# Ledger of designs, part 27: peptides against a protein of PDB entry 5YCA

Target 1, 132 residues: chain A of PDB entry 5YCA
Amino acid sequence: RSLPAERNPLYKDDTLDHTPLIPKCRAQVIEFPDGPATFVRLKCTNPESKVPHFLMRMAKDSSISATSMFRSAFPKATQEEEDLEMRWIRDNLNPIEDKRVAGLWVPPADALALAKDYSMTPFINALLEASS

## One batch from the design tools (peptide)

Design b1_p22_1_s4 (made by RFdiffusion4, then SolubleMPNN; from b1_p22_1, 12 letters changed)
Fold by OpenDDE base, seed 4:
Structure b1_p22_1_s4 (fold): chain B 132 residues (1-132), chain A 22 residues (1-22)
Amino acid sequence: as target 1 above (132 residues)
Amino acid sequence: SAAEAAEEAEFERWFAENYVRP
């Protein structure tokens, strides 16, 4: 697969300690037509553009939004590049498609695999360890 | 706090615009 050339400078160092990020995570309830669902979120601001973005975990099954990871890691990616990566995820990982929430969601192990590819390991570790 | 409430609102709007299915 071919990942986008430019990556969010927030993720330049994949070896940083993740523990300082844990207290920055927040649990939040979102109301849906079929009932409430809790998400754990982590606000990630691109230090160059100052544009904020959120990473998300579903509290119930700990699945992580792969789509949000990709969009955060590659802020200049085209829709074609995103589609290509999402197809790769479908072919190589174990994503789920939620009926209420858009994008691909992956289990923790898959999220960490993607995090390595996107250089987001500290952020995903923090998101997974945060309380809900 | 006001800051926390503001970020909650920010997330809710962001989520609704980008990740809520029609």
Scores: peptide ipSAE 0.752, ipTM 0.952, DockQ to the pose 0.878
Fold by OpenDDE base, seed 2:
Structure b1_p22_1_s4 (fold): chain B 132 residues (1-132), chain A 22 residues (1-22)
Amino acid sequence: as target 1 above (132 residues)
Amino acid sequence: SAAEAAEEAEFERWFAENYVRP
């Protein structure tokens, strides 16, 4: 697969300690037509553009938004590049497609695999370790 | 806190605009 050339400088170092990020995560309830759902979120700001973005985990099954990971990691990605990566995820990982929430959601092990590819390991470790 | 409330509201708007299915 071909990942976008430019990556968010926030993720330039995949070896950083994740523990300082844990207390930055927050649990939040979102209301849906069929009832509420809890998400654990982590605000990530691109230090170059100052544009904020969120990474998120479903509290119920600990799945992580792969789509949000990709968009945060590759802010200048084309739609074609995103589509290609999402197809790769469908073909190679174990994504969940929720009826209420858009994008691809992946279990913790898959999220960490993607995190390695996107250089986001500290952020995903923190998101997975945070309480819901 | 006010900062926490603001970030909560920010997430809610962001989520609604990008991840709620039509």
Scores: peptide ipSAE 0.753, ipTM 0.952, DockQ to the pose 0.869
Fold by OpenDDE base, seed 3:
Order: C-alpha cells, then sequence, then structure tokens
Structure b1_p22_1_s4 (fold): chain B 132 residues (1-132), chain A 22 residues (1-22)
C-alpha cells in the first residue's frame, strides 16, 4: 500500500523511549445518550504547525483509534488517501466499528503494527500502558 | 488543576466535533 508522502515531524524517531509519555496520558469519561464511556487520551502537538491532536484508547476493550493515528501521522493527507488506508486496515487487520464513535478502532496488536508503519511506536506503547 | 481542566475541555470539544456519530 501507499502512505502519504509527508509525515508529522513529531514522529521522526520511532526508537525513542516511551516511558516518559505514560504519565502524560489521561483517562476521561465521555457521556453518550446510552451511557458513559471511558477513554485514555494522549495529546500530541505537531511541532511545526502547533496544531494539537489526540490519540485515543477505549478503556473497556483497549482498542486504539486507527483513524486518529493516521490523521496525526499524516496531517496533509487527503480524504482519498485516508479512505484507502482505512480500506487496507479493514482488509488486513481486525478493526472494530463502534456505533457511537466514528473511525476505525483496532486491538492493541494491530495498533502496534500500524504504529510501526506510521513511525509512532513510542506513543502507542505509552497509550497502551497508561492506567484507565 | 486549571490546566488539566482546560485540556479535558479541549478534548471533549475536539471529540464531539470529530468523532461523535450523529
Amino acid sequence: as target 1 above (132 residues)
Amino acid sequence: SAAEAAEEAEFERWFAENYVRP
């Protein structure tokens, strides 16, 4: 598959120690019409554009938002490029589509596979290890 | 803290605008 050419410079080094990022994660409850759900979030700011973005894990099943990962990693990606990647994820991984929350959500192992492809392994490791 | 509360509010707005299904 083809990924967008330009990547968020925040993810230039995939080999960094993830442990300093763990305490930066936060658990937060979001209210939905059918009840509350807890998410673990990590704020990630593009150092060039200064635009903030969040990575997210569902506390209940530990699934990670692949959509949020992609959008954070590739800030200049077109909708077509995102759609192509999401189709690839559907075809090759084990995504979950939630009725309340948009985007594709993937289990931890799949999230780590994507993290490797997007060069954001430290951030996903931290997000997975953080307390909910 | 005030800073944490602000970030919590930021996330809630961001989430509502981008990831809540209609």
Scores: peptide ipSAE 0.751, ipTM 0.952, DockQ to the pose 0.871
Fold by OpenDDE base, seed 1:
Structure b1_p22_1_s4 (fold): chain B 132 residues (1-132), chain A 22 residues (1-22)
Amino acid sequence: as target 1 above (132 residues)
Amino acid sequence: SAAEAAEEAEFERWFAENYVRP
């Protein structure tokens, strides 16, 4: 597969210690027609553009939004590039498509695999370890 | 805190605009 050429400079170093990011995560309840759901979120700001973005985990099953990961990692990606990656995820990982929430959601192991590909390992480790 | 409330509101808006299915 072909990932976008330009990556968010926030994710320059995939080897950094993730523990300082854990306390930056926050649990938040979102209301849906069928009831509330808790998400753990981590605000990530692109240091060049200063545009904020969130990474998020479903508290109940620990699924991570792969779509949010991709969009955060590749801020200048085209829709075609995103579609290509989402197809790859469907073909190679174990994504979940939630009825309430858009995008592809992946289990922790898959999230960490994507994190390695996107150079986001510290951020995803922190998101997974944070309390809900 | 005000900062936490602001970020919570920011996430809620962001989530609603991008990840809530019609």
Scores: peptide ipSAE 0.752, ipTM 0.952, DockQ to the pose 0.877

Design b1_p22_2 (made by RFdiffusion4)
Fold by OpenDDE base, seed 3:
Structure b1_p22_2 (fold): chain B 132 residues (1-132), chain A 22 residues (1-22)
Amino acid sequence: as target 1 above (132 residues)
Amino acid sequence: SEEEEFETLMEELHEEAEEEAE
């Protein structure tokens, strides 16, 4: 597969210690028509553009939004590039499509695999270790 | 606040999910 050429400079170093990011994560209850659901979120701001993105984990099964990871990692990606990556995820990982929240959600092991590809390992480790 | 920002995002993603289901 071919990932977008330009990556968010926030993720320039995949080897950073993740522990300082854990306290920055927050649990939040979202009300849906069919009932409430708890998410753990981490706000990630591009240091150059100042555009923020939320990384997010479902508290119930620890699934992480791969779509949100991609959008944060590749701020200049086209819709075509995103669609191509989402197809790759469907073909090679174990994503789920939640009826309440758009995007592809992947289990922790798959999220860490993507994190390695996107150079986001510290952020995903922190998101997974944070309390809900 | 970040809480309000996240609520807004989740509302948008919920609307998108509903559109995809139709």
Scores: peptide ipSAE 0.725, ipTM 0.940, DockQ to the pose 0.936
Fold by OpenDDE base, seed 2:
Parts: sequence; structure tokens; C-alpha cells
Structure b1_p22_2 (fold): chain B 132 residues (1-132), chain A 22 residues (1-22)
Amino acid sequence: as target 1 above (132 residues)
Amino acid sequence: SEEEEFETLMEELHEEAEEEAE
């Protein structure tokens, strides 16, 4: 597959210690028509553009939004590039399409695989380790 | 606040999910 050429400079170093990011994660309850659900979120700000993105994990099953990861990692990606990557995820990983929240949600192991591809390992490790 | 920002995002993603289900 072909990932977008330009990556968020926030993720320039995939080898950084993730532990300082853990206390930056926050648990939050979201109300849906069928009931409440808890998410763990991490606000990630592009140091160049100053545009923030939220990485997010479902507290119940620890699944992480691959779509949010992609959008954070590749801020200048085209819709076609996103669609291509989402298709790859469907074909090669184990995504879940939640009825309440759009995007592809992947289990922790798959999230870490994507994190390596997107150079987001510290951020995903922190998100997975944070309490809900 | 970040809490409000996240709520807004989740609302948007919820609307998208509803549209995909139709």
C-alpha cells in the first residue's frame, strides 16, 4: 500500500518514551441514544499547523479508531488516500465498524501495527495504557 | 474545553454512523 507522503511532524520520532503521555489521556463518557459509552481520548496537536486531533479508545473493549489515527498522522491526505488505507485495513486487519461512531475501530494489537506504520507508537502505547 | 471539543467530534462521528446505516 501507499501511505500519504506528508506526515504530521508530531510523529517524527517513533522511539520516544510514551510514559509522559499517559497522564495526558482522559476518560470521558459520551451519551448515545442506546446508552452511555466511555472513551479514553488523547489530544494531539500538530506543532506546525497547530491543528489538534483526538486519538480515541473504547473503554469497553480497548478498540482504537484507526480512522482517527490516519487523520492525525496524515493531515494533508486526500479522500482517495484515506479510502485506500481504510480498504487495506478491512482486508488485512480485524476492524470493527461501530453503529454509534463512524470509522474503523481496531483491537490493540492491530492499533500497534498501524502505529508502527504511522510512526505513532508512543501515542498509541500511552492511549492503551491509560486508565478508563 | 477539551471535553467539549471531544463531545463535538463524537457527535459528528455519530451523525456519520447514522447516515452510513441508512
Scores: peptide ipSAE 0.726, ipTM 0.940, DockQ to the pose 0.937
Fold by OpenDDE base, seed 4:
Structure b1_p22_2 (fold): chain B 132 residues (1-132), chain A 22 residues (1-22)
Amino acid sequence: as target 1 above (132 residues)
Amino acid sequence: SEEEEFETLMEELHEEAEEEAE
């Protein structure tokens, strides 16, 4: 597959220590028609454009939104590029489409695989390690 | 606040999910 050419400069170094990011994560309860659900979120701001994106994990099963990862990693991606990547995820990983929240949600191992591809490993490690 | 920002995002993603289900 081919990922978008330009990546969020926030993720220029995949080797950084993730531990300083852990306390930046926050647990938050969201109310849905079928009941509340807890998410762990991490606000990630592009240092150049100043545009923020939230990375998010479902507290219950630790699933992470791959769609949110992609959108954060590739701020100039087209819809076609996103669709292509989401299709790749469907074909190669184990995503779940949650009825409550749009996007593809992937288990921790898959999230870390994507994180490597997107150069987001520290951020995903922090998100996974944070308390809920 | 970030809490409010996230709530807004989740509301949008919820609406999107509902539309996809239709």
Scores: peptide ipSAE 0.726, ipTM 0.940, DockQ to the pose 0.935
Fold by OpenDDE base, seed 5:
Structure b1_p22_2 (fold): chain B 132 residues (1-132), chain A 22 residues (1-22)
Amino acid sequence: as target 1 above (132 residues)
Amino acid sequence: SEEEEFETLMEELHEEAEEEAE
């Protein structure tokens, strides 16, 4: 598959130690009409543009938003490029579409597979290890 | 705050999810 050409420089080195990122993660309760849900979030700021994106994990089942990963990794991606990648995820991984929160949510193993493709493994490892 | 920023994001994603379900 074809991924966008320009990647967030925050993810220039996929081999970095993830442990310093763990304490940067935060648990947060979000209120929905059908009840509260806890998420673990990690604010990731592009060091050049200074534009932030949140990576996020559902505390209950450890699902991670693949859509948020993509948007953080490829800040200049077109809607067509995003749609193409989301279709690839549907066809090749095990995503779920949550009725409360838009985007494709993937289990930890799939999130790590995407993280390798997007060069953001340390960030996803930290997000998965953080407490809720 | 980051907490407020995240709440805003989640509200937007919630509205998007509801629109897709309609």
Scores: peptide ipSAE 0.726, ipTM 0.940, DockQ to the pose 0.938

Design b1_p22_2_s1 (made by RFdiffusion4, then SolubleMPNN; from b1_p22_2, 11 letters changed)
Fold by OpenDDE base, seed 3:
Structure b1_p22_2_s1 (fold): chain B 132 residues (1-132), chain A 22 residues (1-22)
Amino acid sequence: as target 1 above (132 residues)
Amino acid sequence: SEDEEFLEEMRRLAAEAAERAK
């Protein structure tokens, strides 16, 4: 597969220590029609454009939004490029589509595989280790 | 606050999910 050419400069170094990012994660309860659910989030701001994106994990099963990862990593991607990547994820990983929240949610191992592809490993490691 | 920002994002994603279900 092919990924978008331009990547968020926040993710220029995939080898950085993730531990300083853990305290920046926050747990938050969100109310839905069928009841509350807890998410762990990490705000990631593009240092050039100053546009933020939230990476997010479901506390219940540790699933991570692959869609939010893609949008953060590739801020100039077209909708067509996103659709192609989401199709690849459906075909090659184990995504879940939640009825409450849009996007493809993947288990921790798959999230780390994507993180390697998107150069986001420190951020996903921190998100996974943070408390809920 | 960041809590308010995240809540707004989740509301947007919830709305998108609801539209897909229709």
Scores: peptide ipSAE 0.727, ipTM 0.942, DockQ to the pose 0.911
Fold by OpenDDE base, seed 1:
Structure b1_p22_2_s1 (fold): chain B 132 residues (1-132), chain A 22 residues (1-22)
Amino acid sequence: as target 1 above (132 residues)
Amino acid sequence: SEDEEFLEEMRRLAAEAAERAK
């Protein structure tokens, strides 16, 4: 598949130690019509543009928002590029489309596979290891 | 605050999900 050419410089080095990122993660309860749900979030700021994105995990089942990963990794991606990648995820992984929150949510193993593709492994490892 | 920022993001995504369900 084709990923966007320009990647967030925050993710230059996929080999970095993830442990320093763990304490930067935060758990937060969000109220929905059907009740509260806890998410673990990690604010990731593009060091050049200063535009932030939240990586996010559902505390209950550890699902990670692949859509948020993509948007963080590829800040200049077109909507068509995003749609193409989301279709790839639907076809090749096991995403969940949650009724409460938009985006494709994937289990930890799939999230780590995407993280490798997007060069953001340390960030996803940290997000997965953080407490809720 | 970051909590408020995240809440705003989640509200946006929730609205998008609600629209998808229609």
Scores: peptide ipSAE 0.728, ipTM 0.942, DockQ to the pose 0.929
Fold by OpenDDE base, seed 2:
Formats: sequence, C-alpha cells, structure tokens
Structure b1_p22_2_s1 (fold): chain B 132 residues (1-132), chain A 22 residues (1-22)
Amino acid sequence: as target 1 above (132 residues)
Amino acid sequence: SEDEEFLEEMRRLAAEAAERAK
C-alpha cells in the first residue's frame, strides 16, 4: 500500500526510547450516553506546525485509535489518502468501529504494526504501557 | 487544560459516531 509522502516530523526517529513518554500519558474518564469509559491519551504536538493530536487507547480492552494515529502521522494527508488507509486496515487487520467514538480501533498488536509503518513505535509503546 | 482539550476531541468523535449510526 501507499502512505502519504509527508510525515509529522515528531516521528522522524522510530528508534527513540519510549519510557520518557509514559508519564506524559493520562487516563481520563469520558461520559457517554450509555455510561462512562476510561481512555488513556497522549498529546502529540507537531514540532513544526505546533498542531496537536491525541493518541488514544481504550482502557477496557487496550484498543488504540488507528485513525488518530494516521491523522497525527500524516498532517497533510488528503481525505482520499485517509480513506484508502482505513480501507486497508479494515481489509488486513481486525479493527473495531465503536458505536461511541468514531475511528477504527485496533488491538495492541495491530497498533504496533501500524506504529512501525507510521514511524510511531515509541509513542504507541508508551501509550500501551501507561496506567489506566 | 489538556483534559478539556481531550474532552472536546472526544465530543467531536462521538458526534461523528452518532452520524455514522444514522
């Protein structure tokens, strides 16, 4: 598959130590019509544009929003490029489309596979290791 | 605060999910 050409410079080095990012993660309870749910979040700011994105994990099953990963990794991606990648994820991974929160949510193993593709491994490792 | 920022993000995503369900 083809990914967008330009990537968020925050992710220029996929080999960085992830441990300093762990304490930057935060657990937060979000109220939904059907009840509360806890998410673990990591605010990732593009060092060039200063535009932030939240990476997010559901505390209950550790699923991670692949859509948020993509949007953070590829700030100049077109909607068509996003749609193409989301289709690939549907076809090749095991995403869940949660009724409460939009995006494709993938289990930890799939999230790490995507992280490698998007050069986000340290950030996803930190997000997965953070407490909820 | 970051908590407020994330809440706003989640509200947006919740709205999108609601639209998808229609």
Scores: peptide ipSAE 0.728, ipTM 0.942, DockQ to the pose 0.924
Fold by OpenDDE base, seed 4:
Structure b1_p22_2_s1 (fold): chain B 132 residues (1-132), chain A 22 residues (1-22)
Amino acid sequence: as target 1 above (132 residues)
Amino acid sequence: SEDEEFLEEMRRLAAEAAERAK
């Protein structure tokens, strides 16, 4: 597969210690028509553009939004590039399409695999370790 | 607040999911 050429400079170093990011994560209850659900979120701001994106984990099953990861990692990606990556995820990982919240949600192991590809490992580690 | 920002994002994604379900 072909990932977008330009990556968010926030993710320039995949080897950084993730522990300082843990306290920046927050649990938040969201109300849906079928009831409340808790999400753990991490606000990630592009240091150049100052545009933020939220990484997010479902507290119940620890699923992480791969779509949000992609959008944070590749701020200049086209819709076609996103669609291509989402198709790859469907074909190679174990995503679910939640009825309540759009995007492809993947289990922790798959999230970490994507994190390696997107150079987001510290951020996903922190998101997974944060309390809910 | 960040809570409000996240809520807004989740509302957007929820709306998108609702459209997909139709």
Scores: peptide ipSAE 0.728, ipTM 0.942, DockQ to the pose 0.929

Design b1_p22_2_s2 (made by RFdiffusion4, then SolubleMPNN; from b1_p22_2, 11 letters changed)
Fold by OpenDDE base, seed 4:
Structure b1_p22_2_s2 (fold): chain B 132 residues (1-132), chain A 22 residues (1-22)
Amino acid sequence: as target 1 above (132 residues)
Amino acid sequence: SEDQEFEEEMRRLAAEAAERAK
């Protein structure tokens, strides 16, 4: 597969210590028509553009939004590039399309695999370790 | 607040999911 050429400079170094990011994560209850659900979120701001994106984990099963990861990692990606990556995820990982929240949600192991590809490992580790 | 920002994001994603379900 071909990932977008330009990546969010926030993810320049995939080897950074993730522990300082843990306290920046927050648990939040969101109300849906079928009831409440808790998410753990991490606000990630592009240091150049100052545009933020939320990384998010479902508290119940620890699944993480791959779509949000992609959008944060590749701020200049086209819709076609996103669609291509989402197809790859469907074909190679174990995504879930939740009825309540759009995007492809993947289990922790798959999220970490994507994190490596997107150079987001510290951020996903922090998101996974944060309390809900 | 960040809580409000996240809630707004989730509302958007929820709306998108609802459209997909139609």
Scores: peptide ipSAE 0.725, ipTM 0.942, DockQ to the pose 0.938
Fold by OpenDDE base, seed 3:
Structure b1_p22_2_s2 (fold): chain B 132 residues (1-132), chain A 22 residues (1-22)
Amino acid sequence: as target 1 above (132 residues)
Amino acid sequence: SEDQEFEEEMRRLAAEAAERAK
């Protein structure tokens, strides 16, 4: 597969220590029509454009939003490019589509595989290790 | 606050999910 050419400068170095990012993660309860659910979030701001994106993990099963990862990593991606990547994820990983929240949610191992592709490994490691 | 920002994001994603279900 092919990924978008331009990547968020925040993710220029995939080898950085993730531990300083752990305290920046926060657990938060969100109310839905069928009841509350807890998420762990990490705010990631593009250092050039100053546009933020939240990376997010479901506390219940540790699933991570691959869609949010993609949107953070590739801020100039077209909708077509996103659709192509989401199709690849459906075909090659184990995504779940939640009825309450849009996007493809993947288990921790798959999230780390994507993180390697998107150069986001420290951020996903921190998100997975943070308390809920 | 960041809590408010995240709530807004989740609300947008919830709205998208609801539209797909229609």
Scores: peptide ipSAE 0.725, ipTM 0.942, DockQ to the pose 0.895
Fold by OpenDDE base, seed 1:
Structure b1_p22_2_s2 (fold): chain B 132 residues (1-132), chain A 22 residues (1-22)
Amino acid sequence: as target 1 above (132 residues)
Amino acid sequence: SEDQEFEEEMRRLAAEAAERAK
């Protein structure tokens, strides 16, 4: 597959220690028609554009939004590029399409695989280790 | 606040999910 050419400079170095990011994660309860659900979130701001994106994990099953990962990693991606990547995820990983929240949600192992591809490993490690 | 920002994001994603379900 072909990922977008330009990546968020926040993810320049995939080898950094993730532990300093853990305390930056926050648990938050969101109300839905079928009841409340807790998410763990990590606000990631592009140091050049100053545009923020939230990485997010469902507290209950630890699934992570791959869509949010992609949008954070590739700020200038076209809709076509996103669609292609989401199709790849459907074909190669184990995504869940939640009825409450849009996007493709993937289990921790798949999230880490994507993190490697997107150079987001420290951020996803932190998100997974943070308490809910 | 960041809580409000996240809630707004989740609201948008929830709306999108609702449209998909139609």
Scores: peptide ipSAE 0.726, ipTM 0.942, DockQ to the pose 0.927
Fold by OpenDDE base, seed 5:
Structure b1_p22_2_s2 (fold): chain B 132 residues (1-132), chain A 22 residues (1-22)
Amino acid sequence: as target 1 above (132 residues)
Amino acid sequence: SEDQEFEEEMRRLAAEAAERAK
């Protein structure tokens, strides 16, 4: 498949140790009409543009937002490129479209597969290992 | 705060999800 050419400089090295990122993760309860839900979040800031994005995991089932991963990894991606990747995810992985929160949510194994493609492995490992 | 920033992001995503459900 075709991923955007330019990637967030934050993710230039996919081999870095993830453990320093674990304490930067935070659990947070969000209120929804059908009740509260806990998320684990990691704020990721592009070191050049200074634009932040949150990576996020549902505490209950460890699902991770692939959409947020993509938006963080590819800051100059067009909507068409995002739509194309989301369709690929639907066709090739096991995404969930949650009724409460938009985006495609994927289980840990799929998240790690995407992380490899997006060069985000340390960040997703940290997000998965953090306490909720 | 980061808590507030995240709440705002989740609010946006929740609104988008609600619109999709219509």
Scores: peptide ipSAE 0.726, ipTM 0.942, DockQ to the pose 0.907

Design b1_p22_2_s3 (made by RFdiffusion4, then SolubleMPNN; from b1_p22_2, 11 letters changed)
Fold by OpenDDE base, seed 4:
Structure b1_p22_2_s3 (fold): chain B 132 residues (1-132), chain A 22 residues (1-22)
Amino acid sequence: as target 1 above (132 residues)
Amino acid sequence: SEDAEFEEEMRRLAEEARRRAL
């Protein structure tokens, strides 16, 4: 597959220590029509554009939003590029489409595989290790 | 606050999910 050409400069180095990012993660309860759910979130701001995105994990099963990862990693991606990647995820990983929250949610192992592809490994490691 | 920002993002994503269900 192909990924968008331009990546968020926040993710220029995939080898950085993730531990300083752990305390930046926060658990937060979100109310839905069918009841509350807890998420762990990490605010990631593009150092050039200053546009933020939240990376997010469901506390219950540790699923991570691959869609949010993609949108954070590739700030100039077209909708077609996003659709192509989401299709690849459907075909090659084990995503869940949650009824409450849009996006493809993937288990931790798949999230880390994507993180490697998107150069986001420290951020996803931190998100996975943070308490809920 | 970041909490409010996240709530707003989740609201938008929830609305998107709702539209898919229709």
Scores: peptide ipSAE 0.737, ipTM 0.944, DockQ to the pose 0.904
Fold by OpenDDE base, seed 5:
Structure b1_p22_2_s3 (fold): chain B 132 residues (1-132), chain A 22 residues (1-22)
Amino acid sequence: as target 1 above (132 residues)
Amino acid sequence: SEDAEFEEEMRRLAEEARRRAL
């Protein structure tokens, strides 16, 4: 498949040690109409543009938002490019579309596969290891 | 705060989810 040409410079090195990122993760309770849910989040700031994106994991089942990963990795992606990648994820993985929170949510193994494609492995490892 | 920033992001995503459900 074709991914956007320009990637967030935050992810220039996929081989870095992830452990220093673990303390930067935070658990947070979000209120929904059907009740509260806990998420683990990691704020990732593009070092050039200074634009932040949150990576996020559901505490209950460890699902990770692939949509948020894509938006963080490819800050200049068009809507068409995002749509194509989300279609690829639907066709090749087994994502969940949660009724409460938009985006495609994938289990840890699939999140790590995407992380490799997006050069985000340290960040996703940290997000997965952080406490909830 | 980062907590407030995340809450706002989740609010936007929740609103988007609700619109799709209608």
Scores: peptide ipSAE 0.736, ipTM 0.944, DockQ to the pose 0.909
Fold by OpenDDE base, seed 3:
Structure b1_p22_2_s3 (fold): chain B 132 residues (1-132), chain A 22 residues (1-22)
Amino acid sequence: as target 1 above (132 residues)
Amino acid sequence: SEDAEFEEEMRRLAEEARRRAL
């Protein structure tokens, strides 16, 4: 597959220690028509554009939004590039399309595989280790 | 606040999910 050429400079170094990011994560309850659900979130701001994105984990099953990962990692990606990557995820990983929240949600192991591809391993490690 | 920002993002994603279900 072909990933977008330009990546968020926030993710320039995939080898950084993730532990300082853990306390930046926050658990938050979101209310839906069918009831509340808890998410763990990490606000990630592009240091150049100053545009923020939330990385997010469902507390119940630890699934991570791959769509949010992609959008954070590749700020100049076209819709076609996103669609191509989401199709790849559907074909090669085990994504869930939640009825309540849009995007492809993947289990922790798959999230870490994507994190390696997107050069954002420290951020996903922190998100997974944070308490809910 | 970050809580309010996240709630707004989740609202948007919830709306997208509802449209998909139609």
Scores: peptide ipSAE 0.737, ipTM 0.944, DockQ to the pose 0.924
Fold by OpenDDE base, seed 2:
Structure b1_p22_2_s3 (fold): chain B 132 residues (1-132), chain A 22 residues (1-22)
Amino acid sequence: as target 1 above (132 residues)
Amino acid sequence: SEDAEFEEEMRRLAEEARRRAL
């Protein structure tokens, strides 16, 4: 598959220690029509554009939003490029399409595989290690 | 606050999910 050419400079170094990011993660309860659910979030700001994105993990099953990862990693991606990547994820990773929250949600192992592809490994490791 | 920002993001994603279900 082909990923967008330009990546968020926040993720320029995939080898950085993730531990300093752990305390930046926060658990937060969100109310839905069918009841509350807890998420662990990590705010990631593009150092050039100053545009933030939240990486997010469902506390219940540790699934992570691949869609949010992609949007954070590739700030100039076209809708077509996103659609193609989401199709690839559907075809290769058996993601969950939650009825409450849009996006493709993947288990931790798959999230880390995507993180390697997107150069986001420290951020996803931190998100997974943070308490809920 | 970041809490408010996240709530807004989740609201948006929830609305998107509802539209998909229709």
Scores: peptide ipSAE 0.737, ipTM 0.944, DockQ to the pose 0.910

